# Designs tried in a protein design run: peptides against a protein of PDB entry 4GXB. Part 155

Target 1, 277 residues: chain A of PDB entry 4GXB
Amino acid sequence: VPTEEVSLEVLLSNGQKVLVNVLTSDQTEDVLEAVAAKLDLPDDLIGYFSLFLVREKEDGAFSFVRKLQEFELPYVSVTSLRSQEYKIVLRKSYWDSAYDDDVMENRVGLNLLYAQTVSDIERGWILVTKEQHRQLKSLQEKVSKKEFLRLAQTLRHYGYLRFDACVADFPEKDCPVVVSAGNSELSLQLRLPGQQLREGSFRVTRMRCWRVTSSVPLPSGSTSSPGRGRGEVRLELAFEYLMSKDRLQWVTITSPQAIMMSICLQSMVDELMVKKS

## One batch from the design tools (peptide; made by RFdiffusion4, then SolubleMPNN)

Design b2_p24_1_s1 (from b2_p24_1, 12 letters changed)
Fold by OpenDDE base, seed 4:
Structure b2_p24_1_s1 (fold): chain B 277 residues (1-277), chain A 24 residues (1-24)
Amino acid sequence: as target 1 above (277 residues)
Amino acid sequence: GLAEELAELAREIGTVEFKEVFEA
């Protein structure tokens, strides 16, 4: 792609559009800096955010595809897909809510966290009770962003990234699940036939290892996965988990978001390592 | 397409082990 000045659209979590003038050759950090400048986010807070490639669903929800890597050219990465459904999104890129304190001290940072949190609640990524929802709405009406965030920080799956419904081999083979990543875990929500909603927590600290694999299904007249065309690449995230004392078991998640899941795992581990240093 | 890109990225990720992360 020739180096040209272009207008690049970057979305906030709430779908707000931020237009930045960048070069087609600008790398991820350059674009991130441009977005930060456009928003008046101070330089010392840029590191708390990242750019993500997402697919915008018909309902406006974002399916996270992957984090844009440092060497990537965001303009090229998004435009090469030749689909308007793909967007670049700015989102916080840390897991520990303690870091919110740093970000919230700045007006722009506060606004970004607020917008993200509101969106996550509206999209059902953060789980709220009826009473909590009432309280949140009250705070939202008052535009009390700090108090809103403080309450939100106490909510289930605050700071989690929710993935599209997918399939796991745990607890049963071909089990439909909804995976969420956050708080140093993968949360697997599922409802088996005749059972109540269940959640399995897989702490990264109990994962010995994980891997992402890709495969091409053999031509079969019966595709077990609705909506997958013949020959589509199947992505899987597998992790070896310490289920009990001296008992390791592999858990495999089949999802087109396996890459994003692995990115989340790595990010959570990295953050834990930082805390230990 | 995207699937191929992700497949390529998956190959680069491979298997990652984090024994040091284990908590007692």
Scores: peptide ipSAE 0.023, ipTM 0.584, DockQ to the pose 0.677
Fold by OpenDDE base, seed 5:
Formats: structure tokens, sequence, C-alpha cells
Structure b2_p24_1_s1 (fold): chain B 277 residues (1-277), chain A 24 residues (1-24)
């Protein structure tokens, strides 16, 4: 692609648009710096955020596809898909809420975390009780962003990334599940017929390994999930989990977001390694 | 397309092992 100056749209979690002028040859970090400059985010806080490729759903929700790689060209990556559904989103890229303290000391950082958190609550990524919801609304009305975040940090699945509904082979074959990644775990939520909502917690520290596989379904398979066109690539994330002492079991998640799940796993592991260091 | 890109990325990732991360 010839090097040209282009306008690139980057979205915040709440859908706010940030327009930046970049070169088509600018790498992910260059674009991130441009976004930071546009937002007046200090350079020392840039590392707490990343750019993600997402698919915007009809309701405006984002389905995370993957994190943009360091040497990737964001303009090319998003435009090559030739669909208006795909967007670049800025989001915090750490898991430990302790890092929020560094970010929220700055006005812009605070605003970014606040906007993300509000969005995550509204989308149901963060789980709230009725009472908690009332408290959050009160704080939002008062525009008390710091207090809002402090309360939010105590909520279930704060800082988690929620994926689209998918299928797992645990606890039963072809079980519909909702997967969320955060706090060094994959949370699998499911409701079997006639049962209460259940959650399986899979800590990354108990994962021996994981893999992502891709396959092309054979045309003869009758399971036309209505939304998957005939011949679409099927992605799976499988991880080997230490269920008990000396007992490993494979768990497989079938999802178009298997790549993003694996990126989250790696990111959580990396962060844990930094903390141990 | 996206599917092909994801498939390629999946192949690159392969199997990742983290034995040292196990908590006893």
Amino acid sequence: as target 1 above (277 residues)
Amino acid sequence: GLAEELAELAREIGTVEFKEVFEA
C-alpha cells in the first residue's frame, strides 16, 4: 500500500469517536500515540491501553476479534476487511485493578476508565445487584467518577471481557455458554435445562496449555447454525486444565472469538509473570 | 477475509504451554 496520509476512526468503549490523521504505514504504536495525543493522554499512560479490532453489532455492542499486534498496520488491518462493521477500539489492556490507581490519577485516564466501566456495566459485562445499580446511578448522576470506579472495582466481573454466546464441551457436550475473561480466569456461565445458572471458573494458573484450532466444516454436517454461513471456518479454543491433583482434563470452547480468548489468556499469564518478577 | 486471517493466526499460535504457571 502506498504511504499516504489518511483519516482513521478509533472508538472508545462507549462508542465515542476519535479521528486521527495517520499514515497508512503507521504501526499500531504510532496510531496509539496519535490517539493518545488527540485525547491529551500523557505518554506515560499510553502503555495501559491497546487497540483492538472489533465487529460492531446491530445494537452497537462490540464483539472483540483480536488485539492489534505491535508491528501491524491498523489502517490496513481494518480497511482490508472491506466491511463497515469492523472498527478499531481503544481499551485498557491490563487486568489487575491496582493499575487503575496509576491511570485514574490523570483526568484523561480517569475519563477513559470511567467511560469503559459505564459501558461494561450497561452491556452486562460487569454484574450488578439492584442495590449496586442504584448506587452506581447515584454516583453517575453526581458525576463522581472516582467514587464510581471505586465501587465498580468491587463488582463481580469488573475488568472482565465478555464474549458472545458460544458452545463448550463442558460440563456437557455442545453446551451453550457465555465466556468471560478476567482476574486470571476464564469464567464459563451456563444454564442447563431445568437448572439454575452455573459458573465454571478456570484459573489460568491451572491451565497446563491451550491451543487454537481452525477447521472447515464439511458441507454434509446438518448443524447449520443459522448464523454461520456454509463453509465458514470454525475456531476452537482448547485448554488442558488441572481439575484435581494429577488429573488433567481438556476443555474445548467453540467460538469465532477463540483467537481473542487465547490473546486474553496469554495477556493474563504475562501480567502474572510480571507480578512474580 | 477475516476467517482466513483468523485461521492463519490460529495456526501461528498453535499450542502454548505454561507449566510453570501452575499453582500447587
Scores: peptide ipSAE 0.024, ipTM 0.575, DockQ to the pose 0.703
Fold by OpenDDE base, seed 1:
Structure b2_p24_1_s1 (fold): chain B 277 residues (1-277), chain A 24 residues (1-24)
Amino acid sequence: as target 1 above (277 residues)
Amino acid sequence: GLAEELAELAREIGTVEFKEVFEA
């Protein structure tokens, strides 16, 4: 693509549009800096956020595809897909809520975290009780963003990234699950026939390894997944997990978001390593 | 397309071991 000045749209988690003037040749960091400048986000807070490629669903929700890489060209990455469904989203890129303290000291940082948190609650990524929801609404009405965040930080799945419904081979084969990543874990929520909602927690500290694989379904194979056309690439995330003392077991998640899941795992591991140092 | 891109990325990731993070 020839180097040209273009207007690029970057969305916040709540769907707010940020328009930035960039070059088609600008890398991810350049675009991120442009977005930060447009928002008046200080330079020292830029590192707490990242750009993500997402697919916008019919309901306006975002399906995270992947994190944009450092040397990637965001304009080219999004436009090459030739679909208006794909967007670039700005979101916080750390897991430990302790880092919120650094970000929320700044007005713009506070606003970004607040907007993201509100959106995550509205989308059901953060789980709230009826009473908690009432308390959150009260704080919103008072425009107490700091107090809102402090309460939100105590909620189930605060800071988690929720994935689209997919399939796992645990606890049973071909089990429909909803996966969320956060707090150094993959949370698998599922409801087996005749059973209550269950949640399995897979801590990254108990994962020996993981891998992402791709396959093409055989033409004769009944793709059990509704909506997959013939020849669609199937992605899987498999991880080897310490189920008990000296007992390792492979768990496989079949999802178009397997790449994003692996990125989350790596990111959580990296953050843990930084804390141990 | 996106599927092919993701497939390529999947191949690059491969299998990653994290024994250093492993807690007994």
Scores: peptide ipSAE 0.026, ipTM 0.553, DockQ to the pose 0.722
Fold by OpenDDE base, seed 2:
Structure b2_p24_1_s1 (fold): chain B 277 residues (1-277), chain A 24 residues (1-24)
Amino acid sequence: as target 1 above (277 residues)
Amino acid sequence: GLAEELAELAREIGTVEFKEVFEA
């Protein structure tokens, strides 16, 4: 692609648009810096955020496709898809809420975290009780962003990334599940027929390994899931998990977001390694 | 398309092992 100056739209988690003038040849960090500059985010806080490729759903929710890599050209990455559904989103890229303290000391950082958190609550990524919701609304009405975040930090799945409903082979084959990544785990929520909602917590510290695989289903007649056209690439995330002492078991998640899940796993592991270091 | 891109990326990721992450 020829190097040209272009206007690139980057969305915040809440869908707010940030327009930046960049070069088509600008890499992810260049674009991120441009976004930061546009928002007046200090340079020392840039590292707490990343750019993600997402697909915007009909309801305005984001399906995270992948994190943009350092060597990528965000303009090319998004425009090459030739669909307006795909967007670039700025989101915090750390998992430990302790890092919120660093970010929220800055007005812009605070606003970004607040907007993201509000959005995550509204989208049901962060789980709230009725009472908690009331409290959050009260704080929101008062525009008490710090207090709002402090309360939100205590909520279930705060800081998690929620994926679209998908399928896992755990606890049973072909189980519909909702996967969320955060707090150094994959949370699998599922409801089997006639059962209550169940959650499986898979801590990354108990994952020996994981892999992402792609396959093209052979045109075998029967298992056309209604939504997948014939010949669509199937992505799977499989991880080998220490279920109990000396018992490893593979768990496989079939999801178009398998890559994003893997990225989350790697990111969580990396963060843990930094803390141990 | 995106599917092909993702498939390629998936191949690049492959299998990642983190034995050191196990908590005894």
Scores: peptide ipSAE 0.023, ipTM 0.569, DockQ to the pose 0.671

Design b2_p24_1_s2 (from b2_p24_1, 13 letters changed)
Fold by OpenDDE base, seed 4:
Parts: structure tokens; sequence; C-alpha cells
Structure b2_p24_1_s2 (fold): chain B 277 residues (1-277), chain A 24 residues (1-24)
């Protein structure tokens, strides 16, 4: 792609559009800095955020595809997909809510966290009771952003990234699940036949390893993936988990977001290592 | 089918109070 100045749209979690003038040759960090400058986010807070490639669904929700890597050219990465469904989104890129304290000290940082949190609640990524929802709405009406965030930080799955419903081989083969990543875990929410909705936790500290695989399904008269056309790439995240003492078991999640899941796992592990240093 | 089950599950999981989390 020839180097030229372009207008690039970056979305906040709430769908707010941030237009930045960048070069087509600008790397991810350059674009991130441009977005930060446009928002008046101070330089020392830029590191708390990242740019993500997402697919915007019909309902306006975002399906996270992957984090944009440092060497990538965001303009090229998004435009090469040749679909208006793909967007670049700014989102916080840390897991420990303790880092919110640093970000919230700045007005712009506070606004970004607030917008993200409101969106996550509205989309059901953060789980709330009726009473909690009432309290949150009251705070939102009062525009009490700090108080809103403090309450939100206590909620289930605060700071988690929720993926589209997919399939896992745990606890049973071909089990429909909703996977969420956060707090150094993968949360699997599921309902088995005749059972109640439940959540299983896979702590990253008990994962010996993980991998993403790509395959092309063979033509079959019975596909476990309704709507998958012939030749669609199947992505799987598999991790080897310490189920009990000296008992390792592979768990496999089949999802088009397998790459994003693996990015989350690595990011959570990296953050844990930073905390230990 | 599976697609319908996934869609149903996605809709069900939202503002839900989970009583228990099991460790795998």
Amino acid sequence: as target 1 above (277 residues)
Amino acid sequence: GLAEELARLAREIGTVDFDEVFEA
C-alpha cells in the first residue's frame, strides 16, 4: 500500500467514533498515539490501552477478532478485510482492576473506563443483579462516573472479555458454551440438558500449555457447525489443564475467536509475571 | 440445531446471578 495520509476511524467500546489522521504506513503504536492525542489522553496512560480488530454484529455488539500487533499497520489490517463490519476498537488492555486507579486519576482515562464499563454491562459481559442494575442506572443518571466504576468493580466478570457462544469438548463433547476471559481464568458458562446454568473456571496457572489450530473441515453430510460453508477454516483453542494432582487433560474450544482467546491467555500470564517481578 | 442452541445460550447469559462456580 502506498504511503499516504488517510482518515482512520477508531471506535470506543460504546461505539463513539474517533477520527484520526494517520499515514497508511503508521504502525499500531503510532495510531494508538494519534487516538490518545485526539482524546487528550496523557502519554503515561497510553500503555493501559490497546487497539483491537473487531467484527461489528448486526445488533452493534463487537466480536473481538484479535489485538492488533505492534508491527501491524492498522489501516491496512482493517481495510484488507474488505468488509465494513470490521472495525478498530480502543479498549483497556490490562486485567487487574487495581490498574483502574491509575487510569481513573485522569479525566479522559476515567471517561474511557466508564464508557467501556457501561457498554460491557449493557452487552451482558458484566453480570448484574436487578438491584445492582438499579444502582448502576441511578449512578449513570447522576453521571457519577467514579462511583459507577467503584460499584462495577465489585460485579461478576468485571474486566472480562466475553466471546461469542461456541463449542467445547468439556464437560461433554460438543457442548455449547460462552467463554469469558479475565481474572487469570477462562470462564465457561453453559447449560447441559436438564441442568441449570453454571460456570466453570479454568485458571491460567493450572494450564500447562495451550495452542491454536486451524483446519479445513472435510465435506460431511452432518456438520456440527451449522452455517459453516464448505472450506471455512475451523479454529480451535486447546489447552492442557491440571484437573487434579498429576492429572492433565486437554480441553478444546472450537471458536472463530480462538486466536483472541489465546491472546487473552498470554496477556493474563504476562500480567501475572509482571506482578511477580 | 447447534446454532439455535448457541443463540439461546448467548441470550440466557447476561444479567444472571450465578450461585456457584466450579473449578475444573
Scores: peptide ipSAE 0.361, ipTM 0.860, DockQ to the pose 0.042
Fold by OpenDDE base, seed 1:
Structure b2_p24_1_s2 (fold): chain B 277 residues (1-277), chain A 24 residues (1-24)
Amino acid sequence: as target 1 above (277 residues)
Amino acid sequence: GLAEELARLAREIGTVDFDEVFEA
């Protein structure tokens, strides 16, 4: 793509649009810096956020496709898909809520975390009781962003990324699940026939390895993934998990977001390594 | 079908509080 000055749209988690003037040849960090400048986010806080490629669903929710890489060209990455459904989203890129303290010290950082958290609650990514919801609404009405975040930090799946409903082979084959990544785990929420909703936790520290595979379904085969047509590429995330002492078992998740899941796993592992150093 | 079941599951999870988490 020829180097040209363009206006690029970057969305916040709540759908707020940030327009930045960048070059088509600008890399991810350059675009991120432009967004930060537009928002008046300090340079020392830029590292707490990343740009993500997402697909906007019919209901306005975002399906995360992948994190934009350092040497990637965001303008090219989004426009090459030739669909208006694809967007670039700014979101926090750390998992430990302790880092919120650093970001919240700045007005702009606080606003970004607040907007993201409100959106995550509204989308059901963060799980809340009726009483908690009432408390959160009260804090929103008071515009007490810090108190809102402090309460939110205690909620189930705070800071998690929720994926679109998909299929896993655990605990049973072809089991419908909702996967979320956060707090150094993959959470699998599911309901087996005749059972209650339950959550299974897969800690990254107990994952020996993981891989993403792609395949093309056979013409005679049925796709187990919703919305998948014949000949559509099927993505799977498989990880080898320590279920018990000296017992390893493979778990496979079939999802169009398998790549994003693997990115989350690596990111969580990387953060844990930083904390140990 | 599966698509409908997945959609239902996604909706239910958004509204339900989970009391218990199990480690696999």
Scores: peptide ipSAE 0.315, ipTM 0.826, DockQ to the pose 0.041; fails the geometry check
Fold by OpenDDE base, seed 3:
Structure b2_p24_1_s2 (fold): chain B 277 residues (1-277), chain A 24 residues (1-24)
Amino acid sequence: as target 1 above (277 residues)
Amino acid sequence: GLAEELARLAREIGTVDFDEVFEA
């Protein structure tokens, strides 16, 4: 692509649009810096955020596709898809809520975390009781962003990334599940026939390994899942998990977001390694 | 179909508290 100046739209978690003028040849970090400058985010806080490729759903929710890599050209990455559904989103890129303290010290950082958290609650990524919802609403009305975040930090799945409903082979084959990543785990939320809604926690520290595989279903397979067109690439995330002492078991998640899931796993592991050093 | 089941599950999770958390 010829090097040209272009206007690039980057969204916040709440859908707020940030327009930046960049070069088509600008890499991910260059674009991120441009966004930070536009928002007046200090340079020392840029590292707490990343750019993500997402697909915007009909309801305005975001399905995370992947994190933009360092070598990528965000303008090219998003425009090459030739679909208006694909967007670039700015989101925090750490898992430990302790890092919120650093970000919250700055007004812009505080606003970004607040907007993200509000959005995550509204989208049901963060789970809240009726009483908690009342408290959060009261804090929103008072525009007490710090207090709002402090309360939010105590909520279930705070800081998690929620994926679209998909299928796992655990605890049963072809089990519908909702996967969320956060706090060094994958959470699998599911309801088996005749059972109550439950959550399975898979800690990354108990994962021996994981992999992403892609396959093209053979035409002969009658498994016309109504929503998957013939010939769509099937992505799977498989991880080997230590279920008990000396008992490893493979768990496989079938999802178009398998790549994003693996990125989250790696990111969580990386953060844990940084904390241990 | 599967799509309907997934959609149903997504809706349920957004509205209901989980009764059990199990560590695998």
Scores: peptide ipSAE 0.362, ipTM 0.867, DockQ to the pose 0.041
Fold by OpenDDE base, seed 5:
Structure b2_p24_1_s2 (fold): chain B 277 residues (1-277), chain A 24 residues (1-24)
Amino acid sequence: as target 1 above (277 residues)
Amino acid sequence: GLAEELARLAREIGTVDFDEVFEA
């Protein structure tokens, strides 16, 4: 693509649009800096955020596709898909809520975290009780952003990314699950027939390894899942998990977001390594 | 079908508290 000045739209988690003028040749960091400048986010806080490629659903929800890498050209990455459903989203890119303290000290940082958290609650990514929801609404009405965030930090799945419903081979084959990544784990939420809703936690520290595989299902005549067109690429995330002492077991998640899941795993591991150092 | 089950699960998780956490 020739180097040209273009207007690029970047969305916040709540769908707020940030328009920035960038070059088509600007890399991810250049675009991120432009967004930060537009928002008046201090330079020292830029590193707490990243740009993500997402697919906007019909209901306005975001399905995270992947994190934009440093070498990428965000304008090219999003426009090459030739679909208006793909968007670039700004979101915090750390997992430990302790880093919120640094970000919250700045008005713009506080506003970004607040907007993201409100959105995550509204989308059901953060799980809340009825009483907690009442408290959060009260704080929102009072526009007490700091207190809102402090309460939110105590909530279940605060800081998690929630993926679209998918399928796992655990605890049973072809089990419908909702996967969330955060707090150094993959959370698998599921409800088996006749059972209550339950969560399985897979801590990244107990994962020996993981891999993403891509395959094209053979047109088997029988499983007409009507919505997936014949020949769609099937992505799977498989990880080998230490279930008990000296007992490793593979768990496989079938999801179009398998790549994003693997990115989350690596990111969580990387952050843990930084903390140990 | 599976799609309907997935959709149902997604809705339920958004509205219902988990009663049990199981360890792998």
Scores: peptide ipSAE 0.164, ipTM 0.749, DockQ to the pose 0.032

Design b2_p24_1_s3 (from b2_p24_1, 12 letters changed)
Fold by OpenDDE base, seed 2:
Structure b2_p24_1_s3 (fold): chain B 277 residues (1-277), chain A 24 residues (1-24)
Amino acid sequence: as target 1 above (277 residues)
Amino acid sequence: GLAEELARLARELGVQRFDEVFEA
């Protein structure tokens, strides 16, 4: 692709559009810096955020596809998909809420976290009770962003990334699940027929290993699921989990977001390693 | 396309193991 100056749209978690002028040859960090500059985010806070490739759903929610890589060209990456549903999103990229303190010290950082958190609550990524929701709304009406975030930090799945409904082989084969990543875990929420909502917590510290695989479904003769286009790749995330003492079990999640899940796992592990150092 | 890209990424990621984080 020839090097040209282009306008690139980057979305915040709440869908706010940030237009930046970049070169087609600008790498992810260059684009991130441009976005930061546009937002007046200090350079020392840039590292707390990342750019993600997402698919925008009809309801405006984002299905995270993957994190943009360091040497990737965001403009090329998003435009090459030739679909307007794909967007680049700026989001915080750390897991420990303690880092919020650093980000919140800056007005722009505070605003970004606030907007993201509001969006995550609205989208049901952060789980709230009715009472908590009332409290949050009250704080939102008062525009008390710091207090809002402090309350939000106590909420279930604060800081988690929620994935689209998918399928896992745990606890049973072909179980519909909703996976969320955060707090050094994968949370699998499922509702089996006739049962209450259950959540399985898979801590990364109990994952011996994980892998992502891609497969082309063999044309199974009979059930052409009408909506799966001929060339869809099946992605799976599998991890070997310590279920109990000396008992390892593989858990496999089948999801188009398996790559993103893997990225989250790696990111959570990396953050844990930093804390141990 | 995206599918091919994701497939490539999957291959590149391979099997990840972090013994340093694993608590037996």
Scores: peptide ipSAE 0.421, ipTM 0.898, DockQ to the pose 0.726
Fold by OpenDDE base, seed 1:
Structure b2_p24_1_s3 (fold): chain B 277 residues (1-277), chain A 24 residues (1-24)
Amino acid sequence: as target 1 above (277 residues)
Amino acid sequence: GLAEELARLARELGVQRFDEVFEA
């Protein structure tokens, strides 16, 4: 692609558009810096955020595809997909809520975390009771962003990334599940026929290994899942988990977001390593 | 396309082992 100056749209979690002028040859960090400059985010806070490739759903929700890598050219990466549904999103890229303290000290950082948190609650990524929702709404009406975040930090799945409904082979084969990543775990929520909602917690510290695989579904005549177009690659995330003492079991998640899930796992592990150092 | 890109990434990632954080 020839080097040209272009206008690139980057979205915040709430769908707010940030337009930046960049070169087509600018790498992810260059674009991130441009976005930070546009938002007046100080340089020392840039490292707390990352750019993600997402697919915008019909309802405006974002399906995270992957994190943009350092060597990538964001303009090329998004435009090469030749679909308007793909967007670049700015989001915080750490897991431990303790890092919120650093980001919240800056007005722009505070606003970004606030907007993201509001969006995550509205999208059901953060789980809230009726009473908690009332409290959050009250704080939102008062525009008390710090207090809002402090309350939000106590909520279930705060700081988690929620994925689209998918399938796992645990606890049974072909179980429909909703996966969320955060707090050094994968949370699998499922409802089996005639059963209550169940949640399985898979801590990364109990994962011996994981892998992502891709396969082309054989045209088996029968399972016309209506929405899978002919030729879609099936992605799977498999991890070997310590279920109990000396008992390892493979768990496999079938999801178009398997790559993103693996990125989350790696990122959570990396953060744990930093804390141990 | 995206599918091919994701397939490539999957191959590049391979099997990830984190013995350093694994708690037995």
Scores: peptide ipSAE 0.421, ipTM 0.901, DockQ to the pose 0.725
Fold by OpenDDE base, seed 4:
Structure b2_p24_1_s3 (fold): chain B 277 residues (1-277), chain A 24 residues (1-24)
Amino acid sequence: as target 1 above (277 residues)
Amino acid sequence: GLAEELARLARELGVQRFDEVFEA
């Protein structure tokens, strides 16, 4: 692609649009710096955020596809998909809420975290009781962003990334599940017919290994979904989990977001390694 | 397309192991 100046749209978690002028040859970090400059985010806070490729759903929610890699050209990556559904989103890229303290010290950082958190609550990524919801709304009406975040930090699945409903072979074959990544775990939520909501927690520290695979579904195969068009691929994330002492079991998640799940696992592991060093 | 890109990424990732954080 010839190098030229272009306007690139980057979205915040709440759907707010940030327009930046970049070169088609600018890499991910260059674009991230341009977004930071447009928002007046200090250079020392840039590292707390990343750019993600997402698919915008009909309801305006984002389905995370993957993190943009360092060597990528964001403009080329998003435009090559030739669909207006795909967007670039800015989101915080750390897991430990302790890092919120650093980001919240800056007005722009505070606003970014606030907007993201409000959106995550509205989308049901962060789970709240009726009373907690009332408290959050009160704080939102008062525009008390710091207090709002402090309360939010105590909520279930704060800081998690929630994926679209998918299928796992846990606890049984072909089980519909909702996966969320955060706090060094994958949370698998499921509701079987006539049963209460169940949650399985898979800590990354008990994952011996994981892998992502892709396959082309065969029409005659058991994996033929009626809605799968020609050229669709089946993505799976499989991890070997220590269920009990000396007992490893493979868990497999079938999801179009398997790549993103893998990226989350890697990111959580990397953060743990930093803490241990 | 996207499917091909994701398939490529899957192949590049392979099996990931992090023994440094694994707690037996």
Scores: peptide ipSAE 0.418, ipTM 0.898, DockQ to the pose 0.706
Fold by OpenDDE base, seed 3:
Structure b2_p24_1_s3 (fold): chain B 277 residues (1-277), chain A 24 residues (1-24)
Amino acid sequence: as target 1 above (277 residues)
Amino acid sequence: GLAEELARLARELGVQRFDEVFEA
């Protein structure tokens, strides 16, 4: 692609649009710096955020596809998909809420975390009781962003990424699940027929290994699952989990977001290693 | 397209092992 100046739209978690002028040859970090400059985010806080490729759903929700890599050209990466559904989103890229303290010290950082958190609550990524929701709304009405975040930090699945409904082979084959990644775990929420909602917590420290695989579905006459376009690749995330003492079991998640799940696992592991060093 | 890109990424990732983080 020839180098030219272009306008690139980057979205915040709440859908706010940030327009930046960049070169088509600008890499991910260059674009991130341009976004930071546009928002007046200090340079020392840029590292707490990343750019993600997402698909915007009809309801405005984001399905995270993957993190943009360092060598990528964000303008080319998003435009090559030739669909307006795909967007670039700025989001925090750390897991430990302790890092919020560093980001919250700056007005712009505070606003970014606040906007993300509000959005995550509205989308049901962060789980709240009725009473907690009332308290959060009260703080939102008062525009008490710091207090709002402090309360939010105590909530279930704060800081998690929630994925689209998918399928796992645990606890049973072809079990519909909702996966969320955060706090050094994968949370699998499921409801089996006639049963109450169950949650399986899979801590990364108990994962011996994991892998992502891809396969092309064989044309079987029954494969008209509604919404699967021709040529869709089946992606799976499998991990070997220590279920009990000396008992390892493979768990496989089938999801178009298997790559993103893997990125989350790697990112959580990396953060744990940094803390242990 | 996107599907081919994701398939490529999956192949490149392979099996990930992190013995340093694993708690037996």
Scores: peptide ipSAE 0.415, ipTM 0.897, DockQ to the pose 0.731

